# Peptides against a protein of PDB entry 7Q4I, part 151

Target 1, 281 residues: chain A of PDB entry 7Q4I
Amino acid sequence: HENSTIAERLYSEVRVLCWIMTNPSNHQKKARHVKRTWGKRCNKLIFMSSAKDDELDAVALPVGEGRNNLWGKTKEAYKYIYEHHINDADWFLKADDDTYTIVENMRYMLYPYSPETPVYFGCKFKPYVKQGYMSGGAGYVLSREAVRRFVVEALPNPKLCKSDNSGAEDVEIGKCLQNVNVLAGDSRDSNGRGRFFPFVPEHHLIPSHTDKKFWYWQYIFYKTDEGLDCCSDNAISFHYVSPNQMYVLDYLIYHLRPYGIINTPDALPNKLAVGELMPEI

## One batch from the design tools (peptide; made by RFdiffusion4, then SolubleMPNN)

Design b2_p22_3_s2 (from b2_p22_3, 14 letters changed)
Fold by OpenDDE base, seed 3:
Structure b2_p22_3_s2 (fold): chain B 281 residues (1-281), chain A 22 residues (1-22)
Amino acid sequence: as target 1 above (281 residues)
Amino acid sequence: SEIDKAIEEAKKLRKEYEEKLK
């Protein structure tokens, strides 16, 4: 027997629209497994593709396929969301079709923030953008105001936002958002542990899994540890998660329980005023 | 630009890492 009262409250108060970056070749291979696992815990779930799929709830965006068009797809996805769904949620998550997200933990992180605050969260990287940008693979979440500024203020101005569809998707949106004063938030917990992760859990949890020269250590904005101290108890996302691993994670997180161990949730923090951020650790 | 070169290098590194995970 479990008590989900707090989770249900946050589901209603912190509404999240999740859009999934996918393509027609991955509708059945990857995207459907997102829909069957963590995606069902979003308030709204939309798959952004180049072809319509009514079974998946996929939208055909006017973009080509390929890695060089990911930025174009992101722009069109948020334009679509702004036009059709801007009032359907408070927060708007981008994830890949191989990203796994614990939506309840994301709602917990977002709870104190106003959706009218121009802010977005994810795994923050330091290169190319002064305030940093969020890793595309780990997924990133924009406030409603951030989406408005991106679509209405940034996208129409080539000086503020790249007009062509080339470039690194996560870097380009990071540049655009900075140019319209959307703040790159700190997603770490109160202990300074990360919540959004650009790799599978194993790669973060196992010490010395990667070479010290690995690009990730040069890109990460905040200091991070390996091992058990790498990750928040309220971690939000992991990337490069196979379809099979999504079901394993769902089982481990939501079904498997150690008998006799009862966790009590931390108290919710006070809500912040519009424009106010949590203090950095 | 130097930034563009760095972006391309980063993409290459990410791709190589992804292939190792397969």
Scores: peptide ipSAE 0.027, ipTM 0.599, DockQ to the pose 0.207
Fold by OpenDDE base, seed 1:
Structure b2_p22_3_s2 (fold): chain B 281 residues (1-281), chain A 22 residues (1-22)
Amino acid sequence: as target 1 above (281 residues)
Amino acid sequence: SEIDKAIEEAKKLRKEYEEKLK
């Protein structure tokens, strides 16, 4: 007896291509479970790897494997998307093979924005990049225009974008995007609560899980609270989610219901003009 | 170079955190 009319509308109007960062050793262990859970709610789902896998829909990018090559893989992934899929979606999400994403909540956040606005969203960190950058693990989403600027304007210019494949992937793309005037958006909800999270729900929800000296508190761009106030009711992503936990989350979010409680969705905001952002809270 | 060092330190911290999650 679920009414999904609004979700179906947003599925059509806010098209999302999700690309998953993975490797051949994780195709069966991790990536397959993304495909069987939250990935099925993307308009297009592609796994970016070093080996082709037709069952998974994995693409073999011309990059080596290893944590020191993630930046190289990200560059090649977006080049591939621009060449083959730039018109298949309005928004382009990067996620890891252990990231869980509630795609409907992401569509809700993105709804007012034009895909022709040069903007991207995620968990914003403050160091190294003046406007901030989005945490790689939490996943980040680029508008179509942001992808165009990244691939066409930034990548070909070593002064704007690092040519080497080394470095922190999320920092490097953040630098590149800033250099081509792609805006680091604010993904917080109207209450100032975050939507993209670089850790599992438990680590954000439980107060004092980490000490005050934990690097995360120094890196977050916006002040955040612990406990139930840490996270939006419309949270979008969590990181370090095991394959088993993906199925648990899928059940809890999409199937488990408290009897007698009906949620009424908020009205959709007005559409923004090209180049316009929502006001910061 | 200072930024690069900071980035490497951040990566190390993230790795350490990941190991604690295992």
Scores: peptide ipSAE 0.037, ipTM 0.705, DockQ to the pose 0.196
Fold by OpenDDE base, seed 5:
Structure b2_p22_3_s2 (fold): chain B 281 residues (1-281), chain A 22 residues (1-22)
Amino acid sequence: as target 1 above (281 residues)
Amino acid sequence: SEIDKAIEEAKKLRKEYEEKLK
């Protein structure tokens, strides 16, 4: 008898297509577990691969496998989405087959934004791209307009978007999106806490888990703390989540409850006009 | 380019980190 009225409302009003980066060798090992856990909470779930799998609902993209082709796969994935699914959702999430996503929290973050606003969200990194780019591992979500601009305006122009399939996938899409004036949004909550995370919860929650010289601290766009203040209570994603950990997280987040404690959700913010962003903290 | 070199270094660092997580 759990009350999910607000979550159901957001499911209908903030439609999310999730596409999962995977490969044939990971269909059963990893991707299947995404489908059986957090992926079922997407409005549409598609696995982007190099081989078709009807059981998984995987699409065979015309790309080779390997880390050197991740950028190529991303380009083809969004081309496929634009051709077949651009009107099936308002927002389009890229995640890896070892990314865990709390889709309800993402809908909450996205609610005030228009899908016609050229914006995308994720864990923002500062190097290589002037406005920043979103970490590939943490997952990133594009508005419908962002997808349109990426596919229609950026991809066909080699001056705006890298034509070959080499390079860091997240950096390259970040460059392309910047070149077509898609804004790199701020995904932090009202307390300045992050929502998209490129590592498992433990690595963010435990102070001094990493050396101060760790690359992550040089890459993050916004200053962040370690410990309990590292992460929003409405966190959206974590990376390097094993299949077993996905089921654990599903249990902890959606099933396990402390008896006698009722969480009352905050009121939804006002909707923004097209092109308007929330004030940055 | 300088950016390409930086990207390669970043990839190396990420790979090293991923290996430590195993």
Scores: peptide ipSAE 0.027, ipTM 0.619, DockQ to the pose 0.188
Fold by OpenDDE base, seed 2:
Structure b2_p22_3_s2 (fold): chain B 281 residues (1-281), chain A 22 residues (1-22)
Amino acid sequence: as target 1 above (281 residues)
Amino acid sequence: SEIDKAIEEAKKLRKEYEEKLK
């Protein structure tokens, strides 16, 4: 047996609504597998689509399909969340239908922060946005206040948020959030290791797996290394995870155990005041 | 691999976006 007392506490105190970016063609192929794996560990799970699916709990947003509409879908998704679910959670995670998330690790990272602090977390990229923006594929999580500012203050103003539905979804929301003083947080652990990853574990863990000229190294906001030092022991997300790999990850993370090794969690940090961030490393 | 293809596609999309910003 395992002791989940702290995880249960965080489940109650750090409430996370997860919304999944999907489309009707992926409801059965991808989204269903999110629901059957890591998505069940969210306090609330919603699939944002262009078509309703009662089996999946998918919402039909008033947007078209296609890559050029991802920004539009993100705007409508957060509008929907603000209208219907803003008090159902403290934190609001966007993920793709091929993103895998260890929700307990996300709650651990978020625990010290107030949901009334205008902040969001993810894999921070440095281009296009002065403070940086969070990679869309790795998933990003907004505080309740960040969602409020995004929907109420930013979206109605074309000067703050792009009115068209075209553009890179993650860049556009990053620009918008910066314009309303939502802070791009540092999601790294105390050792400076990342927690949100825009690729599968293999691509981060294997030294020299990628060329030094790979675009990722130019985009990453914080210095990162390859190998075991690339990733926090409390990593939160990975992208480009196939449906089959989701089940493998669920098995490896939540079921497979090396006999005789007991992991004791670190003590929770002190809670921060509203507006306060953890010191940068 | 399917993952490699996805990465390459993402890279192309980024480049296209960068070109539009110029």
Scores: peptide ipSAE 0.027, ipTM 0.668, DockQ to the pose 0.115

Design b2_p22_3_s3 (from b2_p22_3, 14 letters changed)
Fold by OpenDDE base, seed 2:
Structure b2_p22_3_s3 (fold): chain B 281 residues (1-281), chain A 22 residues (1-22)
Amino acid sequence: as target 1 above (281 residues)
Amino acid sequence: SEIDEAIKEAEEERKKYEEELE
């Protein structure tokens, strides 16, 4: 029998609301499988859509569908969260309906940080935004204070946040957050390995899987390697995960065990003061 | 694969965005 005492502690102390970007055509095809796998490990799980679905717990946001409306949907999603759920969690994760997240690893990363610190985490990209921005596909998590600043300070001001619903969703929120002094955190582990990934594990773990000219290598904010050193042992997310692969990952991560190997978790780090970040690696 | 196609689409979207900023 496994000991989950620390995980249970973090579940209570590091509360995470997960909102899933989806659309009506994906409610049954994709979103339902998130709900049946990793989404059940969130403290609160909400599906943000253009149509209500009581079975899925989907919210109908006042936005149109299509790739050009993703930014609009993100704005409305966080407005909805701020209005209805800002005190239901400490941290607020955006993920796609094909993102897989190991929520326990995210709680571990977030544990030392105050939710009153204006910070957000994800796979940091370097273009367009001076401090960087977080890849939309890998998922990104905002502190409660970051959500407050985004909704209350940034969104109402067209000079700080794009009023139109068009544009790259992850870049636009990154610009808005920078403009209200929300810090783009470093999500890497103590060994400098990433935790949020914009692709499936195979694409990161297999050396020379991608060409050196692949756009990802130009976009990453921090230097990263391919192979086993690419990814933290406490990795948080992967993108482009099919519904079937979600169940495979759930099995591999939470059920399959090599007999005779026992992992002892590292001690939790000291908590940081409000506004304090972990030292850069 | 479907994943490879999705990655290519993402790349194309990024490229279009870059072109719009220029």
Scores: peptide ipSAE 0.280, ipTM 0.844, DockQ to the pose 0.149
Fold by OpenDDE base, seed 5:
Structure b2_p22_3_s3 (fold): chain B 281 residues (1-281), chain A 22 residues (1-22)
Amino acid sequence: as target 1 above (281 residues)
Amino acid sequence: SEIDEAIKEAEEERKKYEEELE
């Protein structure tokens, strides 16, 4: 009883490759649940690990495990994507194995942008990187041109991109991307509401859940509020989502409906020229 | 909760990174 014509159109026109950061110990515990829920709505889904798993479609990257190797894994993941899949999609999403993503909402946000525009989107943080960087946990999406610049121009140059595999993954890629003039985009909707979130919905929706000393308030690039105005109606991602919560979210978002309420989608915006961004809110 | 523990761990990792940059 659903009309998914627009969603189907965007599926074909805004192709998204999703790569999931995982490890062998989480293949069964977490990653498989991504595959069984929101990951199935990606045009291509790849799990980046240190061990191969044919059932999961996991790739064994030449990296060690542990938090001190996350940056190394990200570099190898995008190298792998560039070598094997750069033409299989228009946009390339990094997510964790406990990130939940509404891919249709991401396609809606990305629709006006050219994949040849050097841009990436996510939950923008302000420290360490002048233009900002995207939170690793919330997930971030690179245009095809951004991936090309990252892999071809940034990674081979130690002056532009950290050669060591240590460091904060999201900060390091942010530095590299800035150094090759990949723009840190604004992912907020027309009402100024965020779309990528580094925590579960409860943490954003409930006022005073965290104190003002919470690091998040110092890191966010754009001012945001708590409560119902915290989040776009077209939100894209949440982090720290348990496997069970992924199935709950899938049910709530794609199945549960209040009878008699019809949601009419907004008209698609005009497409932007290469290098053009949406106007500031 | 498990979520609270994960958030706390993430905060600790960020603090360590900040300390390394100093």
Scores: peptide ipSAE 0.096, ipTM 0.801, DockQ to the pose 0.116
Fold by OpenDDE base, seed 3:
Structure b2_p22_3_s3 (fold): chain B 281 residues (1-281), chain A 22 residues (1-22)
Amino acid sequence: as target 1 above (281 residues)
Amino acid sequence: SEIDEAIKEAEEERKKYEEELE
């Protein structure tokens, strides 16, 4: 009953490889539910783990498990992608196995950008990195050129990129990317509303859920509101989404419809030249 | 609530990182 022509066009023109950060203990508990929900809308879906799982399409990276090895896993994941899949997509999304992503909205955001532009997007945080960095939990997406610079230019140089596997994963990749002139993009929509979120929808939608001392308000790069104005109509991601909530979100976003309400999509913006960004809001 | 637990975990994670930087 629905017309998906534009979505199908963007699926073809804005190719996204999604890699999911997971571990063997979460293959069945979490990762498989990503595969059964939003992950099926990626052009390519790969689960990055420490153990191979052919049913899940999981890759065994040469890294240990544990929170202290997340940075190591990210480095190895992008090395693997660069070696095997760099031409299979235009954009490369990192997400956790408890991140939910509306891939169509991400394609819409990315449409004007060239994949040869050294840029990446996500929920931008301000501390530790001058240009900012993207929150790991909200997920972040690198252009093909950004992946190339990260793997070829940054990773081999200890002065540009941390060689050990310790540290906050999102901060460390942010430092590396800045050092090779990959730009931290602005993922906000034309109204200044965010698209990538490091928490569940309920946390962002309900006003005054957290106090003013909550760390998030000190970390966000751009000012944001709470309540219904918190989030873009074209929001891309949420974090700390349980497996059950993934199915609920899939139903609400892709199946449940208010009868008689027709949504007309906005026109696609003009494509940008290589190296060009959208103007700041 | 599950949300409160997730927020608390996130705070603890960030706190640990800050402590490591000190």
Scores: peptide ipSAE 0.068, ipTM 0.786, DockQ to the pose 0.119
Fold by OpenDDE base, seed 1:
Structure b2_p22_3_s3 (fold): chain B 281 residues (1-281), chain A 22 residues (1-22)
Amino acid sequence: as target 1 above (281 residues)
Amino acid sequence: SEIDEAIKEAEEERKKYEEELE
């Protein structure tokens, strides 16, 4: 028997709209597996594509196909969300169709924050943006106010937000958000462990899996440890997760239990005022 | 592995972006 009372409370109080970056070729190959696994735990799930798919709940955005249009797709996705869904949730998660997300852990992280606080969270990178920006692959979550500022204040102004659809999607949105005073939050837990990860668990958990010259170590905003101390016990996301691995993760996280071990959740923190952030570690 | 290839592709994309900014 499982007690989900706290998770149910957070589901109602911390509403999350998840939008998934996908394309028509991945609707059946990848996106449907998101819908059948972690995506079902979002309050609202939308797939952003270039073609409509009623079975998937995919939206056809007015964008071209290809990696060179990811920034364009992100802009159109948030415009669509603002127009149709801004009141359907408190927080708005971008994820790829090969990102796996533990939504309950994200709600736990977001609980103290007001959705009217201009803030967003993810795996923070340091280059190009003074306050940092969130890795696109790890997924990132905007508050409702952050979405409003992005769509209403940043996007219409070419001086604040790149009008062209080219460029690194995560860097470009990071620049836009900084220019409208949306804060790049710290998603680390109380032990300083990360919650959003741009790679699969194996790549983060195994020491020396990558060379020290690997770009990731130069990009991370906060220093991270290797091995078991790399990741929060309440980790939120992993990237490059295959469709098959999504089902494995769903089983391991939500079904498989070590008999006789009972996890007691930590107490919820106090809620913050509008504009207030958790203290940095 | 497919994952290793994807990571390499991501690295190449980052390098291209850096080159464009220089």
Scores: peptide ipSAE 0.358, ipTM 0.867, DockQ to the pose 0.149

Design b2_p22_3_s4 (from b2_p22_3, 11 letters changed)
Fold by OpenDDE base, seed 3:
Structure b2_p22_3_s4 (fold): chain B 281 residues (1-281), chain A 22 residues (1-22)
Amino acid sequence: as target 1 above (281 residues)
Amino acid sequence: SEIDKAIEEAEKEQKEREEALK
């Protein structure tokens, strides 16, 4: 029997709404597997689509399908969240239907922060946005205040936020958030290891899968290591995870245990004041 | 704009990589 007292505490104190970017063709192929694995550990789980699906809990947003509409879908998703769910959570995670997330690790990272602090976290990239922006594929999480600023202050102003639905989704939201002084946080752990990853674990753990010309190395905001030291022991997300891999990860992370090894969690850090961030490494 | 073109190229490259990584 597991002792989940701390996890249960964080579930209550660090409430996370997860919205999943999907489309009707992927409801059964991908999205349902998110719901059956890591998505069940969110305080609230919503699938944002162009078609309603009551079984999946999918919302039909007034947007078209295709990669050229991802930005439009993100805008409508957060509008929907703000209108219907802004008080249902403290933090609001965007993930793709092929993103896997360890929600407990995300709650641990977010614990010291006030949801009234205008901040968001993810895998930070450096190009196009001065403070950086968070990779769309790795998933990114906004504080409640960040959502408010995005929807209320940024979206209505074409000078602050792109009005059309085209463009790189993650870059565009990054620009909008910067324009309303939402801070791009540092998701790294105390050892400087990343927590949000835009690729599958194997691509990060095994250096041979990428060369120095790989775009990721030019985009990553913080210096990162390869191999086993690439990733935090409290890693949060991975991208391009197949439905089958989601079940494997669920088994490995939550069920498979090495007998005789007891993991003692680190003490929770002190809570920060509103507007205060953890020191960058 | 130059930045828009750069973004478009990055998107294309990422898309191609995404297909390869799937």
Scores: peptide ipSAE 0.330, ipTM 0.798, DockQ to the pose 0.175
Fold by OpenDDE base, seed 2:
Structure b2_p22_3_s4 (fold): chain B 281 residues (1-281), chain A 22 residues (1-22)
Amino acid sequence: as target 1 above (281 residues)
Amino acid sequence: SEIDKAIEEAEKEQKEREEALK
């Protein structure tokens, strides 16, 4: 009884390749649950690891294990994507194996943008990078042109992109992308509410879990509030989601319905020209 | 609780980020 015509249209017109940051120890513990939940709604799903896993569809990247190699893994992941999959999608999402993503909402946000526009989206943080950078945990999505610029123009140049594999992964890619004029987009909805979140839903929806000194309030690029107004009705991602909670979220978002309430989707916005962004809020 | 664990993980990762940026 569900009409998914618009979602199906966007699935075809806004193709998303999702790559999941994982490691061999998390293939069974975390990554497989991404594959069994939100990952199945990506046009292409790849798990980037240090070991191959045919059951999971994991790729063994030439990187070491551990958090100190996350930046290295990101570089190799996008190199792999560019070499093998650059034409398989229009947009390329990085997510962690404990990130939950509502892919339909991401397609909705991305619809007006050309994949040839050098832009990327996520939860924007303000420190270290002038235009801001996207939180790694919340997940971030690059246009096809952004991937091209990152791999072809930024990575080969040590002046533009850090050659070492150490460093904060999300900050380093943010620096690299800025240096090749990939724009840090605004992922907020028309009401100014965020769509990408670096924490679990409860953290954002319920005030006072953290004090005012919590680092997040100093890092967030756009002013945000707690409570029900914290999050877009078309929110895209949450981080630190346990495997069990992924199944709960899948049920709540895609199955559980309040009887008698019909949701009519808003009209799609006009498509933008190459290089054009949505007006600032 | 699950929320407490998530917050703890976030704090840990942020600390690691700050250390990596030094």
Scores: peptide ipSAE 0.538, ipTM 0.933, DockQ to the pose 0.155
Fold by OpenDDE base, seed 1:
Structure b2_p22_3_s4 (fold): chain B 281 residues (1-281), chain A 22 residues (1-22)
Amino acid sequence: as target 1 above (281 residues)
Amino acid sequence: SEIDKAIEEAEKEQKEREEALK
């Protein structure tokens, strides 16, 4: 009795390639659960690893493993995407193997934007990068043009993009993207509530888990609150989600329904011209 | 990096929360 007509429309019009940051030790422990849950709702799903896995659809990138190589893996991942998959989607999402994403909500956010607009979205942080950068853990999504600029214009130039594979992955890509005029978009909803979250839902929804000295409050680009007002009704992502919780979230979001309550979706906004962004809230 | 430390801290905090809920 479910009507998914609008979701199906957006699936076709807002094509998303999701690439998952993983490693061989996590193929079975984490990555396969992404594939069995939210990853199946991507138009294309690729796992970026250091070892090939045909069952998982994992790609072996020419990088080492470890946290010190995350930036290197990101660079190689987008190079791989640009070479093999740049026309397979309009938008390109990076997520970790413990990130949960509601892809339909992401398509809704992205709908008005042209994929030819050099823009990317996520949980915006303010340090180190003037325009801000997107938190790696919350996941971030690049337009097709952003990927092109990153791979073709930024990566080949050491002055624009760090050549070493070390460094904070999210900061480094943020610097690179800024240097090629890819805009750090505002992913908040019309009420100013965030959509990409670098922690689990409970961390954001339940107040007083962290004090005001917690690093997150100093890093977040836009003012945010705790409690129910923290998060959009159309939230997109959460981080540090265990494999078991992925299945729970899938059930709660896509299967469990309160009988007699029907949610009517808002009308889609008008599409923006190339280069145009939604007004800041 | 500062961010790496922040992530590690966040992970630790979450683990502690999970343990507290058990």
Scores: peptide ipSAE 0.323, ipTM 0.822, DockQ to the pose 0.786
Fold by OpenDDE base, seed 4:
Structure b2_p22_3_s4 (fold): chain B 281 residues (1-281), chain A 22 residues (1-22)
Amino acid sequence: as target 1 above (281 residues)
Amino acid sequence: SEIDKAIEEAEKEQKEREEALK
């Protein structure tokens, strides 16, 4: 009885390749649950690891494991995507194996943008990078042009992109992308509410879990609030989502409905020209 | 609680980020 015509249209017109950051120890513990929940709604789903796993569809990248190798893994992941999958999608999402993503909401946000526009989206942080950078945990999505610039223009130049595999992954890619004029977009909805979140829903919805000294408040690029107004009705991602919570979220978002309440989607905005961005709020 | 564990993990990862940026 559900009408998914618009969602199906966007699935075709806004193609998303999702690559999941994982490691061999988490293939069964975490990654497989992504595959069984939100990952199935990507146009293409790839797990980037240090070991091959045919059951999971994991790729063995030539990198070590550990947080100090995450930057190296990100570089190799996008190199792999560019070589094998650059034309398989319009947008390329990085997510962790404990990130939950509502892909339909991401397609809605991305719809007006050209994939040939050098832009990427996520939860924008302000330190270290002038234009800001996107939080690694919340997940971030690059346009096809952004991937091209990253791999072809930035990575080969040590002056533009860190050659070592160490460093903060999200900061380092943010620096590289800025250096090749990939724009850090604004992911907020028309009401100014965020869509990408570096924490679980409860953290954002319920105030007082953290004090004002919590690092997040110093890092967030745009002003944000706690409580019900924290998050867009079209929120895209949450981080630190346990495997069990992924299944709960899948049920709540895609199955559980209050009888008699019908939501009508907003009209799609006009498409933007190449290089054009939506006005920031 | 689960939320507390998530916050602790976030704090740990942020500390690691800051160390990596030094």
Scores: peptide ipSAE 0.525, ipTM 0.931, DockQ to the pose 0.155

